# Peptides against a protein of PDB entry 3PBP, part 18

Target 1, 203 residues: chain A of PDB entry 3PBP
Amino acid sequence: LNEKDLNLILNKSLVMYESLDSTTDVIVKRNVIKQLQFVSKLHENWNSRFGKVDIQKEYRLAKVQGPFTINPFPGELYDYTATNIATILIDNGQNEIVCVSFDDGSLILLFKDLEMSMSWDVDNYVYNNSLVLIERVKLQREIKSLITLPEQLGKLYVISDNIIQQVNFMSWASTLSKCINESDLNPLAGLKFESKLEDIATI
Target 2, 203 residues: chain A of PDB entry 3PBP as posed
Amino acid sequence: LNEKDLNLILNKSLVMYESLDSTTDVIVKRNVIKQLQFVSKLHENWNSRFGKVDIQKEYRLAKVQGPFTINPFPGELYDYTATNIATILIDNGQNEIVCVSFDDGSLILLFKDLEMSMSWDVDNYVYNNSLVLIERVKLQREIKSLITLPEQLGKLYVISDNIIQQVNFMSWASTLSKSINESDLNPLAGLKFESKLEDIATI

## One batch from the design tools (peptide)

Design b1_p15_2_s1 (made by RFdiffusion4, then SolubleMPNN; from b1_p15_2, 7 letters changed)
Fold by OpenDDE base, seed 5:
Structure b1_p15_2_s1 (fold): chain B 203 residues (1-203), chain A 15 residues (1-15)
Amino acid sequence: as target 1 above (203 residues)
Amino acid sequence: SIKEQIGEFLIKRFS
């Protein structure tokens, strides 16, 4: 079993879990949940054993100094280290939200408002990727991994030491998608950018 | 662009 295979199994387990409904047989439900718990535990152990792919702080550098600019960047996170990054689809038109986790247990949800820009001269290389803060979610857990499923729009799965949690932001992302696709800002007025957090499985 | 405008909107709401 390698990392890729483990991730695939985990993803499949999550998909199976999400497919459960009121008509699903009780035995099937139980088995799916147990499978998810088991695979989640394996994933946790894997990450602990082989280490995490930590994101370097370089992504937080300003336009001239680094590849990414987050505006506003939460001041409380300045001294913390980014641990994971994920991109979540919010529609079938390739609109996406970027999520970054930090070692304080925070998630930030980010909007890409500009296309990538690069400039090169003899003395300098400038790379700019603008990201705008949408929401900060404080989980107060050690975040081990972020998982997204392409078929599940606006959903992020967060794996911590003892639990898998789902962050669902379609409450606002559907409106955001609409605004982009229709080129209309009006629906954003009064919109609450608050994601829903749900416990999926205990590890 | 609409994305830029959205970005500006999102920033301003924290001000």
Scores: peptide ipSAE 0.674, ipTM 0.964, DockQ to the pose 0.413
Fold by OpenDDE base, seed 1:
Structure b1_p15_2_s1 (fold): chain B 203 residues (1-203), chain A 15 residues (1-15)
Amino acid sequence: as target 1 above (203 residues)
Amino acid sequence: SIKEQIGEFLIKRFS
């Protein structure tokens, strides 16, 4: 996930928010608002670090694409601020995991279960884009940056104040990749979505 | 799609 993708997510979240009406279930409204706040905080942090980006064009695109959801919303992280975002490849194809860090020292790993699509009927949001929560990893450190290496599948490097840690999720991501590629869900049964943490180096 | 099914699976495990 890059800046452009983040902007798209933000804009889609805005569109979803704007689509709320009096008939919308209260729980749905709450979730959409929370999601919007979440993504907005993420965007704010991104802008603070990398500069402001005009999202107007992306917003127009989002209106055409329809809403975007994160399921389930990470409620425990609602009051925290997103600090970093990264995308990690899990195979040599297009399968990837999205990672977001928070100022409480948490990471969330997210799955794109639906590719972003265009909805040509702006008034019809039947086709939703979504991210799905896989795992929350609690590092309990101030996360300064997230680094990924294209040559290293399913690995995320987390830089904190005094240490570099590796988050390795190939234990489950390899299975996930296989499920996608072979169109078979069976291997997911009983799979533990627990990433391995390893200290790599002191800073 | 398989991705959608995976997504559904991933969501259901929290419930």
Scores: peptide ipSAE 0.689, ipTM 0.962, DockQ to the pose 0.592
Fold by OpenDDE base, seed 2:
Order: structure tokens, then C-alpha cells, then sequence
Structure b1_p15_2_s1 (fold): chain B 203 residues (1-203), chain A 15 residues (1-15)
């Protein structure tokens, strides 16, 4: 198994898990859960081999070339290092949230308010990405990987040593999407930016 | 742009 194959299997397993309901056959349910647990464990082990991610490099390679800034950057994270990055779609129009994990077990959710910014110095110019802090989620776990599924809007799966957790931020992301698509800020008034955390399975 | 305005809104809520 290579990384691509493992990711594919993991994604399929997550999709299958989400399809489970009270009417699902007990044997099927058990098998799906066991498969998810097994594949997730393998994925975690695989990711641990690659070490920490340079978020700037990763983001630049995946998106706009150049450095990015986070505003505001949580002061308590100054001494910690980013470990993973993921992009989560929040609608079918390709609006997205950027997620960054840190080695303190924190996850920050970020909004791209600009696709690209250019600045000029006397002797050079720089391309910047602008990211705005939406929410910090403290998981207090060593985050091994971040998984997203294109068909599952506003959902992030976090894999740690012993558990798979789902972060669901559609409670606010649906409103955010609406604001973007309709060019109206009004729905943001009074909105709570609080994601839901759910334990999916033990590893 | 609307995204810029949203960004400003999100920043201001922390101030």
C-alpha cells in the first residue's frame, strides 16, 4: 500500500461510516467500524513517518505561491509548531476553510479573505496569502492527520493516536457560505463560531 | 470585496 491507496481506502471507510444509521444491519455496522479503525491506524502510522509539516511550504505548493499570514495569530501558539494543514469545502461553489493543527493539540480554522496580496518593497515584491482566524479548537491530542472528504461539506476528521474525531463547523460555515455567495454580511451578526466535536471511533 | 469585508468582520470580533 502506498500513501495514495491508503488515503483512498480511508476516505471510502469514512464515507461508509457516515452512511450508517439505526436501520443498518448490525454486522455491516460492526464491519464498517472495524475497517475504519484499522485503516485509520495504518494512516496514522504512515503520517508519523513524514514528521511535521511546514505549513508555509505546503500551502504555497497547494495554492498561491508565497508566504501567508494569520490574523490574529493566537499568542499562546507562538511557541508551538504547525503539524498539519487541510482545506475543507463549505459549499459546492468552492468556498473553503483552511485548517491548521499545532503540536499542542490545537486546531485553528481560518478564512481566506484574499486570494493573493502583493506588496512592494524598495528592491523587491512579495506575494502573500491572507488568512483570518475564525476559531481555535483545543483537542489536547497529538494530531497525526487531518482528513477531508469533498462530499462532506464543513467536516474535518482528526486522527490522533487513539481516536478519530469529527469537527463539524457547518453550524457557522453555512452562514458564511451564504454571506459570500450573496454578498451580504448581515447574517454574520450574532453568529457563534463554535464547531461541534464528535468522537467517531477508537483506534 | 465581500471576502475582505468578512475578513474585517472576523478580525474585529476579537477586539
Amino acid sequence: as target 1 above (203 residues)
Amino acid sequence: SIKEQIGEFLIKRFS
Scores: peptide ipSAE 0.664, ipTM 0.964, DockQ to the pose 0.400
Fold by OpenDDE base, seed 3:
Order: structure tokens, then C-alpha cells, then sequence
Structure b1_p15_2_s1 (fold): chain B 203 residues (1-203), chain A 15 residues (1-15)
């Protein structure tokens, strides 16, 4: 990930955020906000490691929280750049999966196992927000965009140059949702975290 | 919390 690419992602996320209005669907608003939060966290982490990029104060006040870690982060992706972020609902509650795409054509599906967050006004961070790796999906395509539809649980649409593909992870996400809602880990035993890929349309 | 436990489970898959 280079600074230029990160800025591009941030700008796109900001544009999406700014497009929100009073008529926007609640689920859509939530997803966009969470995407912005995630990208902002990435930006903050980047600033700490590689240099400072100025973020307008107005966006800091929109409950953007950080820092965060991804556990484990796939070593193969260290040299690649994140290109898109999406948040996908897996039930009618607040349970969701975060997806990040990379310029090698990979998707990572992430679980937020901690709800704790820190304010940007705090100079000394005591803890990091946590994202946990669920699955890596290798598409080996240039991913242009990620789309989620609020009425379609556990489905992500990936747009590349010549094709739209659907990633369906309800095979495991339904069980994950159940585990959360029932406070029972037992259903996770033996569960395969493998998403289904389907070609939707040729572009 | 249950989410933390799930997180731990998921991480252990790669160890």
C-alpha cells in the first residue's frame, strides 16, 4: 500500500460519506460510516508509520475511531495495497463482516471481535481495535469496486474490468450469527469458512 | 464476551 492509493481510498470513502442524506437507507448509512471509520483508521496507522496526511477536523468528529490491528494479517499481502472496503450485514441485528480488497486481486473477510474504540483526541492509546481474519479469497482480478445490498445478507458483489462476481459467505456467516446471538461457540466446531463465488454478469 | 471468544477461535485456526 502506498500513500497515493491510501489517499484515493480515503477520498472515495469521504465522497460516499458526503453523499448520505436524510433519505438514505439506515443500513446503507451504517455501512458507509463504518467504511469511512475503517479507512480513517488505516490512514491513522499509515501516518504513524510512514508520514502524516492531513485529515479535515470535520471527519475526525464523525466518531472515527482507531487504531486497529488485523489478526493475522496475511504475509503475502504485505507488499500489496488495499483498494476497496465494504461492510456486509449477516443478520437483521448489528452483526456484520468487513471486507477489504487488495491490488493483487485478493479479498479478506474480517470479523470485529471488539467493540472498544478510542477517540482521536487521546494522544496515548491504551488498546487497539481488533479485526480478525476469517477468510482470504483470491480472485486474481483488478477489483474496481465492492458493492453490498442491504436486502441481501452475507453477499458481496465484486466488480472487475469485465465481470461482476458475487461472494456469498452465508454458509459460515449464518452459523457465526447464531453463535453471537445465542452466545454459543459449539456450532463453530468443524465449520468451513469457505465462501461461494458466482459469476453474475459479464461487462 | 462471545465476540472475543469467537475472535480467539478464528485466530487459533491459523496457529
Amino acid sequence: as target 1 above (203 residues)
Amino acid sequence: SIKEQIGEFLIKRFS
Scores: peptide ipSAE 0.689, ipTM 0.962, DockQ to the pose 0.525

Design b1_p15_2_s2 (made by RFdiffusion4, then SolubleMPNN; from b1_p15_2, 5 letters changed)
Fold by OpenDDE base, seed 2:
Structure b1_p15_2_s2 (fold): chain B 203 residues (1-203), chain A 15 residues (1-15)
Amino acid sequence: as target 1 above (203 residues)
Amino acid sequence: SIKEQIGKFLIERNS
């Protein structure tokens, strides 16, 4: 198995898991969960072999050229290192949230308020991508991988050593999407940016 | 832009 194949299997397993309901046969449910657990464990092991992700490099390769800045950058994370990055769609119109994990077990959810910014220094010009802090989620776990599924809006799957967790931020992301698409800030007033954390399966 | 305005809103909220 290569990384691409493993990711595909993992994604498929996650989709199958989400399809489970109260009417699902007990045996089927158990098998799906077992498969998800197994694949997730493999994925974790795979990621550990390749080391930490260069967040800046990965982000540059994805959509934005140049470095990115986070504003405000949480002071508590100043001494910690970013470990993973993911982009999560929040609607079918390609609005997205950026998530960065840190080695303290924190996730930060970020908004791209600018597509590209340019700044000038005395002798140099730099391209910069602006990211704005929305929420910090403290998991206090060693985060091995961040998984997103394009068909699952506003959901992030976090894989650690012993657990798969889902971060669901559609409670606020749906409103944010509406604000963007309708060019109306009013719905943001009083909105709580609190994501729901759910344990999916133990590994 | 609307995104810039949202960004400013969020920055102020987190200040």
Scores: peptide ipSAE 0.690, ipTM 0.969, DockQ to the pose 0.439
Fold by OpenDDE base, seed 5:
Structure b1_p15_2_s2 (fold): chain B 203 residues (1-203), chain A 15 residues (1-15)
Amino acid sequence: as target 1 above (203 residues)
Amino acid sequence: SIKEQIGKFLIERNS
């Protein structure tokens, strides 16, 4: 079993979980939940064994110096390390939210407001990618991995040591999508950028 | 662009 296979089976397990409804047989529900718990534990063990990917140097850089600029960058996170990154679709038109996790248990949700730009300066390749802060979510737990499913718009799954949580931001992302697609800023007025956090399964 | 305008809006909101 490699990382790719493990991710695939985890994703399938999450999809199966999300397919559960009030009409689903109790035995089926139990089996799906049990499977999800088992696979999530395996995934957690995998991450612990191979360690976290440090993306601090890659994504928390000044526009002039690095490929990504986050604006504003939360001051509280300057002393912490970025651990995971994910992109989440918010519509079927390829609009995306970027999520970055930190080792303090924080998630930041980010908006790509500019097209990627490239420049050359003194034989150095400068790649610029602007990311704008939308929301900070404090989980106060060690984040092992971030999972997104392309068929589930505006949903992010966060795996920690003992739990899988779902972050659902469609409450504001649907409006954001509308603003982009219709080229109208008006719906943003008064919009609360507050995601819903839900416990999915214990590990 | 609309995305740039959204970006500016968000920056101001979070400042």
Scores: peptide ipSAE 0.695, ipTM 0.970, DockQ to the pose 0.452
Fold by OpenDDE base, seed 4:
Structure b1_p15_2_s2 (fold): chain B 203 residues (1-203), chain A 15 residues (1-15)
Amino acid sequence: as target 1 above (203 residues)
Amino acid sequence: SIKEQIGKFLIERNS
């Protein structure tokens, strides 16, 4: 097993979990949960053992090319280090939220307020370095990995030492998507940027 | 742009 294979298995397990509903057979449900727990544990162990962090390739490159700016940057996080970066789709039009985890167990959800400049030179691809703070989520856990599934809009899976959690921000992201797509800011008035945190499985 | 406006909105809200 390599990291790529493990991630694939994890993603499949998460998809299977999300497919569970009230009509799902109890045995099937139990098996899916057990599988998710097992795979999540393996993933965590893999990261811990090899000191690897699940950072999306795009952001690895961005980090190498230059720092991103967060506005405003939470003062409480000034002394902490970013550990993982993930991009989560919020609609089918490629609108996305950026999530950054920190070694204090915090997640920040960020908005890209500038359009990416098309670089014709592959070597000089400048990623959008402007990020705007939307929400801070305090997990108070050591975050090992951030997982996103393209088919699951506005959902982020966080793997820590003993648990996998889901962060669901579609409560506000759907409105944000609408604002972008319709070029209308009015729906943002009164909107609460509060994500839902749910425990998915213990590891 | 709409994204820039959203950005400004968010900054003001978090300031």
Scores: peptide ipSAE 0.689, ipTM 0.969, DockQ to the pose 0.426
Fold by OpenDDE base, seed 1:
Structure b1_p15_2_s2 (fold): chain B 203 residues (1-203), chain A 15 residues (1-15)
Amino acid sequence: as target 1 above (203 residues)
Amino acid sequence: SIKEQIGKFLIERNS
């Protein structure tokens, strides 16, 4: 997930919001609004740090690609601000996890259960794209930066005020990768989605 | 797709 992807998610969230009407379930409305707020905060933080990007193209893509959702919305993080975003590869097949940090010191790990298309081709329209919550990691630190290394699968480095920590997903990500590659859900049964946190260095 | 199935599994687990 990069800046363009984030913009696309934002725009798709906007499209979802705009699609709400009087017939929409109240719970759905609330969830969409919360999601929009969540993504908006992400976008604001991104723009603040990396500059504003024209989202007009992405908005049009959102219309073509349909709505985008996050399931479930992390309700506990509703009032907090997203601070960083990163994408971590979990295998050589380009399966990846999306990670978002918040100003409460939380990380959420998200799975793309549908491929997000950047195509303008109407024939490639997807009715619903989504990110799915895998795990919430509570660091209880001010997260300054997220770093990923392409050669290190399933690893995220978190930089806070005085420490670099490694979040290692491989305890579950290897199984997830296997499930994807082998088209078999069975290995997920009983799997614990708990990442390993390790202090790497003080700074 | 398998990814969709995984997604559903995860949603159910986190619900």
Scores: peptide ipSAE 0.716, ipTM 0.969, DockQ to the pose 0.606

Design b1_p15_2_s3 (made by RFdiffusion4, then SolubleMPNN; from b1_p15_2, 5 letters changed)
Fold by OpenDDE base, seed 5:
Structure b1_p15_2_s3 (fold): chain B 203 residues (1-203), chain A 15 residues (1-15)
Amino acid sequence: as target 1 above (203 residues)
Amino acid sequence: SIKEKIGEFLVKRNS
């Protein structure tokens, strides 16, 4: 079993979990939950053994010469390290949100407001990818992994040591998608950028 | 672009 296979199994387990409804047999529900718990535990152990992706260096360096800038960057996170990154689709038109986790247990949800511009100076590759802060979610947990499912719009799964949580931001992302697609800013007025956090399984 | 305008809006809102 490699990381790719484990991720695939985890994703499959999450999809199965989300497919559960009121008509699902109790035995099936139990089995799906048990499977999800087991696979999630394996995934946690895997991440702990092979280390965290040091995204922080990339994000901090990106402000001046790096591949991306975050505006505004939350001042409280300057002393913390980014641990995971994920991209979540919010519609079928390829609009997406970027999520970055930090070692303080925070998630930041980010909007790509510019297309990737590459300026080539002979001696310096300047990669500028603009990211704008939408929301900070404080989980106060050690985040082991971020999982996204392409078929589940506006949903992010956060795996911690003892729990899997779902972050659902379709409450505002649907409006954001509409604004982009219709080229109209008006629906953003009064919009609350507050994601829903839900516990889905204990590990 | 609309995305740039959205970005500006978000920056102002979070400031």
Scores: peptide ipSAE 0.679, ipTM 0.967, DockQ to the pose 0.432
Fold by OpenDDE base, seed 3:
Structure b1_p15_2_s3 (fold): chain B 203 residues (1-203), chain A 15 residues (1-15)
Amino acid sequence: as target 1 above (203 residues)
Amino acid sequence: SIKEKIGEFLVKRNS
C-alpha cells in the first residue's frame, strides 16, 4: 500500500460515508463508519511520526508507516498494492471481518484479534492495530469496489469491470461468531476457512 | 481474551 492507493481507498470510503442519510439502514451506517474509521486511522498513521509497536510474529507492512500489522502477510502479495477495504459484520454483536483487496485480484479476509489501543504516556507511546489472516481468495480480476449489505451477514460483493461476485464466508464465520460469543475455541478445530464464490450479475 | 486466542489459532494455521 502506497500513499496514492491509501488516498484512493480513503476517498472511496468518504464517498460511501457521504452517501449515508437518515434513511440508511443502521447496519450499513455502522459498516461504512467502521471502514472509514479504519482507513482514516491508517491515513493518519501514514503521516504520523509517532512510534510503532510491533506485535510479536506479525508482519509489518513495509509500505505502511502506521502501526498496522497483518499476521501472517501472504508472501505472494508483497509486491502488490492494496486497492480496496471493507468491513463485514458476521453477527449482530458487532463481530466483524476486515477484507482487503489487492491489484493482483486477491482478497484477504482478516480478523481483529486485538482491539486498537493507544497510550499517550509521554514516556511510553503505544499504538497497536493487529489483523490476522483468515483466508486468501484469488479472483484474478481488477477489483473496482467492495460492497456489503446490512441484511446479509458474512457476505461481500466484489465489483470488477464486467461482473459482480459474492463472497460468502458464513460457512466459517458463523462458527467464529459462536466461538467469540461463547468464549469457546473448540469449534474452530477442523473448521475449513473456505469462502464460497458466486457470480451475481454481469455488468 | 478469546479474540487473542482465536488470533493465535489462525496464525498457527496459516503458518
Scores: peptide ipSAE 0.696, ipTM 0.966, DockQ to the pose 0.521
Fold by OpenDDE base, seed 2:
Structure b1_p15_2_s3 (fold): chain B 203 residues (1-203), chain A 15 residues (1-15)
Amino acid sequence: as target 1 above (203 residues)
Amino acid sequence: SIKEKIGEFLVKRNS
């Protein structure tokens, strides 16, 4: 993590925060606020150690996710609660992965196999987004926020109380992107869905 | 669609 990356993260968080209003989904609102809080803390720590970082205006907003269904849902997570959600681009053609964190310290990486559609229940019309499990990453930390950078494909930054970690899944996401774009499933055969985890900075 | 097929593949893999 360098000054440029920190600035980008903070700018994105600020823009997302500014987009919040009374109609914003409660979960989204909470996640955006948490992102801003912890990134701001990191920024303060950075300034104290390395000098002031100038903030430039950013215009990119995160997409709202949910309601959604996960298939299969990991049985080990039945007793745990989702805490954060993020969307990560894997190419420049708008293919993306969804990440959900849980209060056990797990991350699940998910594939959107269908566009959001309306479904019918007995008494209600509901919108449903289909998500499919790709990988589970066990961090065993209290995950406070999930951060993505628009210029960094297939990378997710996970913020806990004292550390920022990077999850890099381009090892498999590049192949997945190719499969989608070329309409070919063959490259998926034998593919390992194992992301790389790296410590980036102490908060 | 290709995405649906990928989804089916992943479901089978993770089930």
Scores: peptide ipSAE 0.698, ipTM 0.966, DockQ to the pose 0.488
Fold by OpenDDE base, seed 1:
Structure b1_p15_2_s3 (fold): chain B 203 residues (1-203), chain A 15 residues (1-15)
Amino acid sequence: as target 1 above (203 residues)
Amino acid sequence: SIKEKIGEFLVKRNS
């Protein structure tokens, strides 16, 4: 990401956030808010480093120093920049996976091991940013956007330069959901966290 | 919590 790209993402995130209303799907709202939180913090960090003008306070929903704490953070990604974020439901109980893309073409799938607070009051917003690495998917493409559909559990659509790909992680997410719902870790034993990647369409 | 335990499991697996 460069400054221009970050600004574009930020602008899109702000526009999306402003478009939210009472009729907006709850999942969409959540995704947009998380996107905005992530990008806002990136922007803040960017501005701190380069002396740029901050975005309006009203759009700074995350109060933590960074948007997320990822554990472990893949060492190979230290030199790369996050480009997109998405949240994908894995069950009807509102369990979700967070996905972050990087400019090396990687996707990381992340688990929220702690509950995050949701606040509409920016001044009093508390954000739990604990995320745990589940899987790294190497697409080796320039990722332009991430799309999720509320009616499609455990599916993420990745738009690159010339292709739309589907990442389907229900192979392991169904088990993860079960573990959460039943409060049992046993099903995770031996589970492979390998998502299925499928080409959907060329662009 | 179960989520915390899952997190710990995942960290160990990916470290």
Scores: peptide ipSAE 0.700, ipTM 0.966, DockQ to the pose 0.498

Design b1_p15_2_s4 (made by RFdiffusion4, then SolubleMPNN; from b1_p15_2, 6 letters changed)
Fold by OpenDDE base, seed 3:
Structure b1_p15_2_s4 (fold): chain B 203 residues (1-203), chain A 15 residues (1-15)
Amino acid sequence: as target 1 above (203 residues)
Amino acid sequence: SIKEQIGKFLVERFS
């Protein structure tokens, strides 16, 4: 992850956040907020790693619920840069999947298995939020943007230079939602975590 | 929690 790309992602996320108003759909608000939180955490972790300070640190701290980790992080993506982040609802109960794109054309789908009630302190990292890898999708395209629609559960739209594609993960996310809501892990046994990719339109 | 259990399951499956 390079500084330029990270800043770009952060700025875009902030712009989206600032665009929220009283008329914005609740689901949209939630997604934007969660995206901003994720990006802010990423930026903070990056800054901490490289000893840089962000002028908007105080603003981000007000919106972020502690640091985070991705487990496992795909080793193949270690040298690549994250390009986009999206949060996708999988049900009406606020269960969601986090998606991160990389400049190699990969998407990773992540599950938040830990919700923290405490806010993070820049001076005291007591805990990490957990993001668990579910699936890696290799698109092999330059991903320009990720779009979600609140009325479409478990669907992510990926925009590249010449195509818009839909990633549909309801094949497994519906089961995941059920497991969460019913507190039963059994349906996960034998479940294939493979999303469906469909071309929506050429550009 | 159920989410934590799911997380453990996923980690074990994909690691």
Scores: peptide ipSAE 0.608, ipTM 0.947, DockQ to the pose 0.556
Fold by OpenDDE base, seed 1:
Structure b1_p15_2_s4 (fold): chain B 203 residues (1-203), chain A 15 residues (1-15)
Amino acid sequence: as target 1 above (203 residues)
Amino acid sequence: SIKEQIGKFLVERFS
C-alpha cells in the first residue's frame, strides 16, 4: 500500500480538473472528469479502509507541479471501485511502475512517462499524459492489499481472501528499464507486456 | 525525454 502515491495521483487529478476551460477538447475534458471520479473513488475506499487522509497540504504542493492524466483512460474500470495502490521499483534508479487494484479483481499497471514538474514545460499541459496504461491483470479475486518489497524489483504481492499471489512483470520491465537508461526505444518493439502470476502461499 | 517517447510508444500500441 502506498498512501503517498494515492495522494499524489489525487492531487494531480484535481489540478488537471481545475485546468479545464472552454478551450479544452471535449474528449480531454471527459477523460479528466472520469479520471477524477476514478481517483476519488479510490480515495474514498482508502479512507474507509485505512482512515481519512488530509490532502490539502499536498494539493497545494501539487499545484506547483502541474496537472497529469492517465492515458488511455481505463473506461471499463470506471464502474468499479479502486481498492489499492502501490508503486514498484523496476531498477535501482527512479524508474517505477504504479499499480492500482479494483474490486472486480483487476490490476492495472501504469508507467510514469512524465515527471510531474515537467507538466508545466508543455505548451498545452491539458494534453499531458503522466501515466500510461501498460497492462491489465485480471485476478478475479477480492484484493485486500498490495505489498511491495524494495529489494525485489518488478514484483508485486497481492493478498486476496485465501491466497498471496506474486505478479512479476520483470519480463517486460527489465527491457523498459533498459530503454530508459540507454535512451533506446528499439527493444520495446515486439515486447510482450504480460506479467507472470504465481501463487505464493495460502492464507 | 526518453520517458515521453516511451509513453507515446505505449499509448500508440495499446490504444
Scores: peptide ipSAE 0.599, ipTM 0.943, DockQ to the pose 0.574
Fold by OpenDDE base, seed 4:
Structure b1_p15_2_s4 (fold): chain B 203 residues (1-203), chain A 15 residues (1-15)
Amino acid sequence: as target 1 above (203 residues)
Amino acid sequence: SIKEQIGKFLVERFS
C-alpha cells in the first residue's frame, strides 16, 4: 500500500458514499458507509506515520461526522489494502460486528463501542467511527467478496478464487450480545475470541 | 455506556 493507492481508495469510497440514495439496498448502504469510515481512519493513521495532511479532510468532514479510531491498529496492517467490508448481525437487536478484509488474505473482526445512528440520510448521516479489534483471521487467500445473510447471525461467508468459506464467530459473539443486552461485563472474563472457519463449497 | 466499557475491556486484553 502506498499513498497514491490509499488516496485512490479514499476517493472511490467518497464517490460511492455520495452515490447512495433512498433506493440503495440497506446492505450496500451499510457497507459503503463502513468502508468510508475504515478507509478514512487508515488515511489518518498513514498521515500520522509520515507527518502528512489529508488533502481531502475538509471534504470528508463535510460528509462524514464522528470520531475515527481503531484500537488497536496493528502496524502490519498499514502495509495492506482493505479490499472488502461487511457488517454481521449478532442478534435481533441491531448489535453487529464489522469485518474488513485485506489484500494479504486477512480478516479483522471489529467491535463498535459507541452508539449507532439509525439515519440513512446521506447528507445528514451521523455515525461513530470508533472500532475495537477483536480478532484477526488469516485466510491466506485472495478475497473476492464478503457475504452476510440476515437470517444467519454471526456468520460471514468469504468468497475466494476457488472456495467459499464460512467464518462463524457466535462462539464469542453470543456472549458479547448478552453482555450488551444485560449490561454485564462478567461473562467476558475468560472468553476466547476465536472464530470457526469452515469450507462450505468449491467454486 | 456498556459498549464503551466493553471496548475498554477488549483494548486492554488485546493491546
Scores: peptide ipSAE 0.608, ipTM 0.946, DockQ to the pose 0.576
Fold by OpenDDE base, seed 5:
Structure b1_p15_2_s4 (fold): chain B 203 residues (1-203), chain A 15 residues (1-15)
Amino acid sequence: as target 1 above (203 residues)
Amino acid sequence: SIKEQIGKFLVERFS
């Protein structure tokens, strides 16, 4: 197994899990859950063995400058390291949310409000990708990986040491999508930007 | 753009 194959199996397992409903046979449910648990454990072990990609090495996150400019950047996270990044589709029109995890167990959900801009400095090629903070989710876990499924809008799967959790933000992302598509800000008034967190499987 | 306006709105709300 390589990393790509393992990720594929994990994704398939997650899709299978999400396909479960009240009409699903009990044996099938059990098997799907067991498979998901097993694959998740393998995935966790894989990440632990080969190390995690430090996103800060590749993506310099800053409030004012860098490949990703986050506004506002939570002050509490300045002393922590970004560990993972994911992009989650919120509609079929290419609107998406960016998620970044930190080593304190926090997730931040971000909105891309501007197109990427590029500038030249004397010695540096500077990227400016504007990201706006929407929500901070404190999981208080060591986040191993972030998984997204293109067919599952507004859902992020977070893998930690002993659990897979689903973050569902369609409660607000559906409205956001509507605002973008209809060019109307009014529906954002009074909207709560609070995602739903659910435990999917214990590892 | 609408995205810029949304961004401004969000910044003002959560700052």
Scores: peptide ipSAE 0.602, ipTM 0.951, DockQ to the pose 0.454

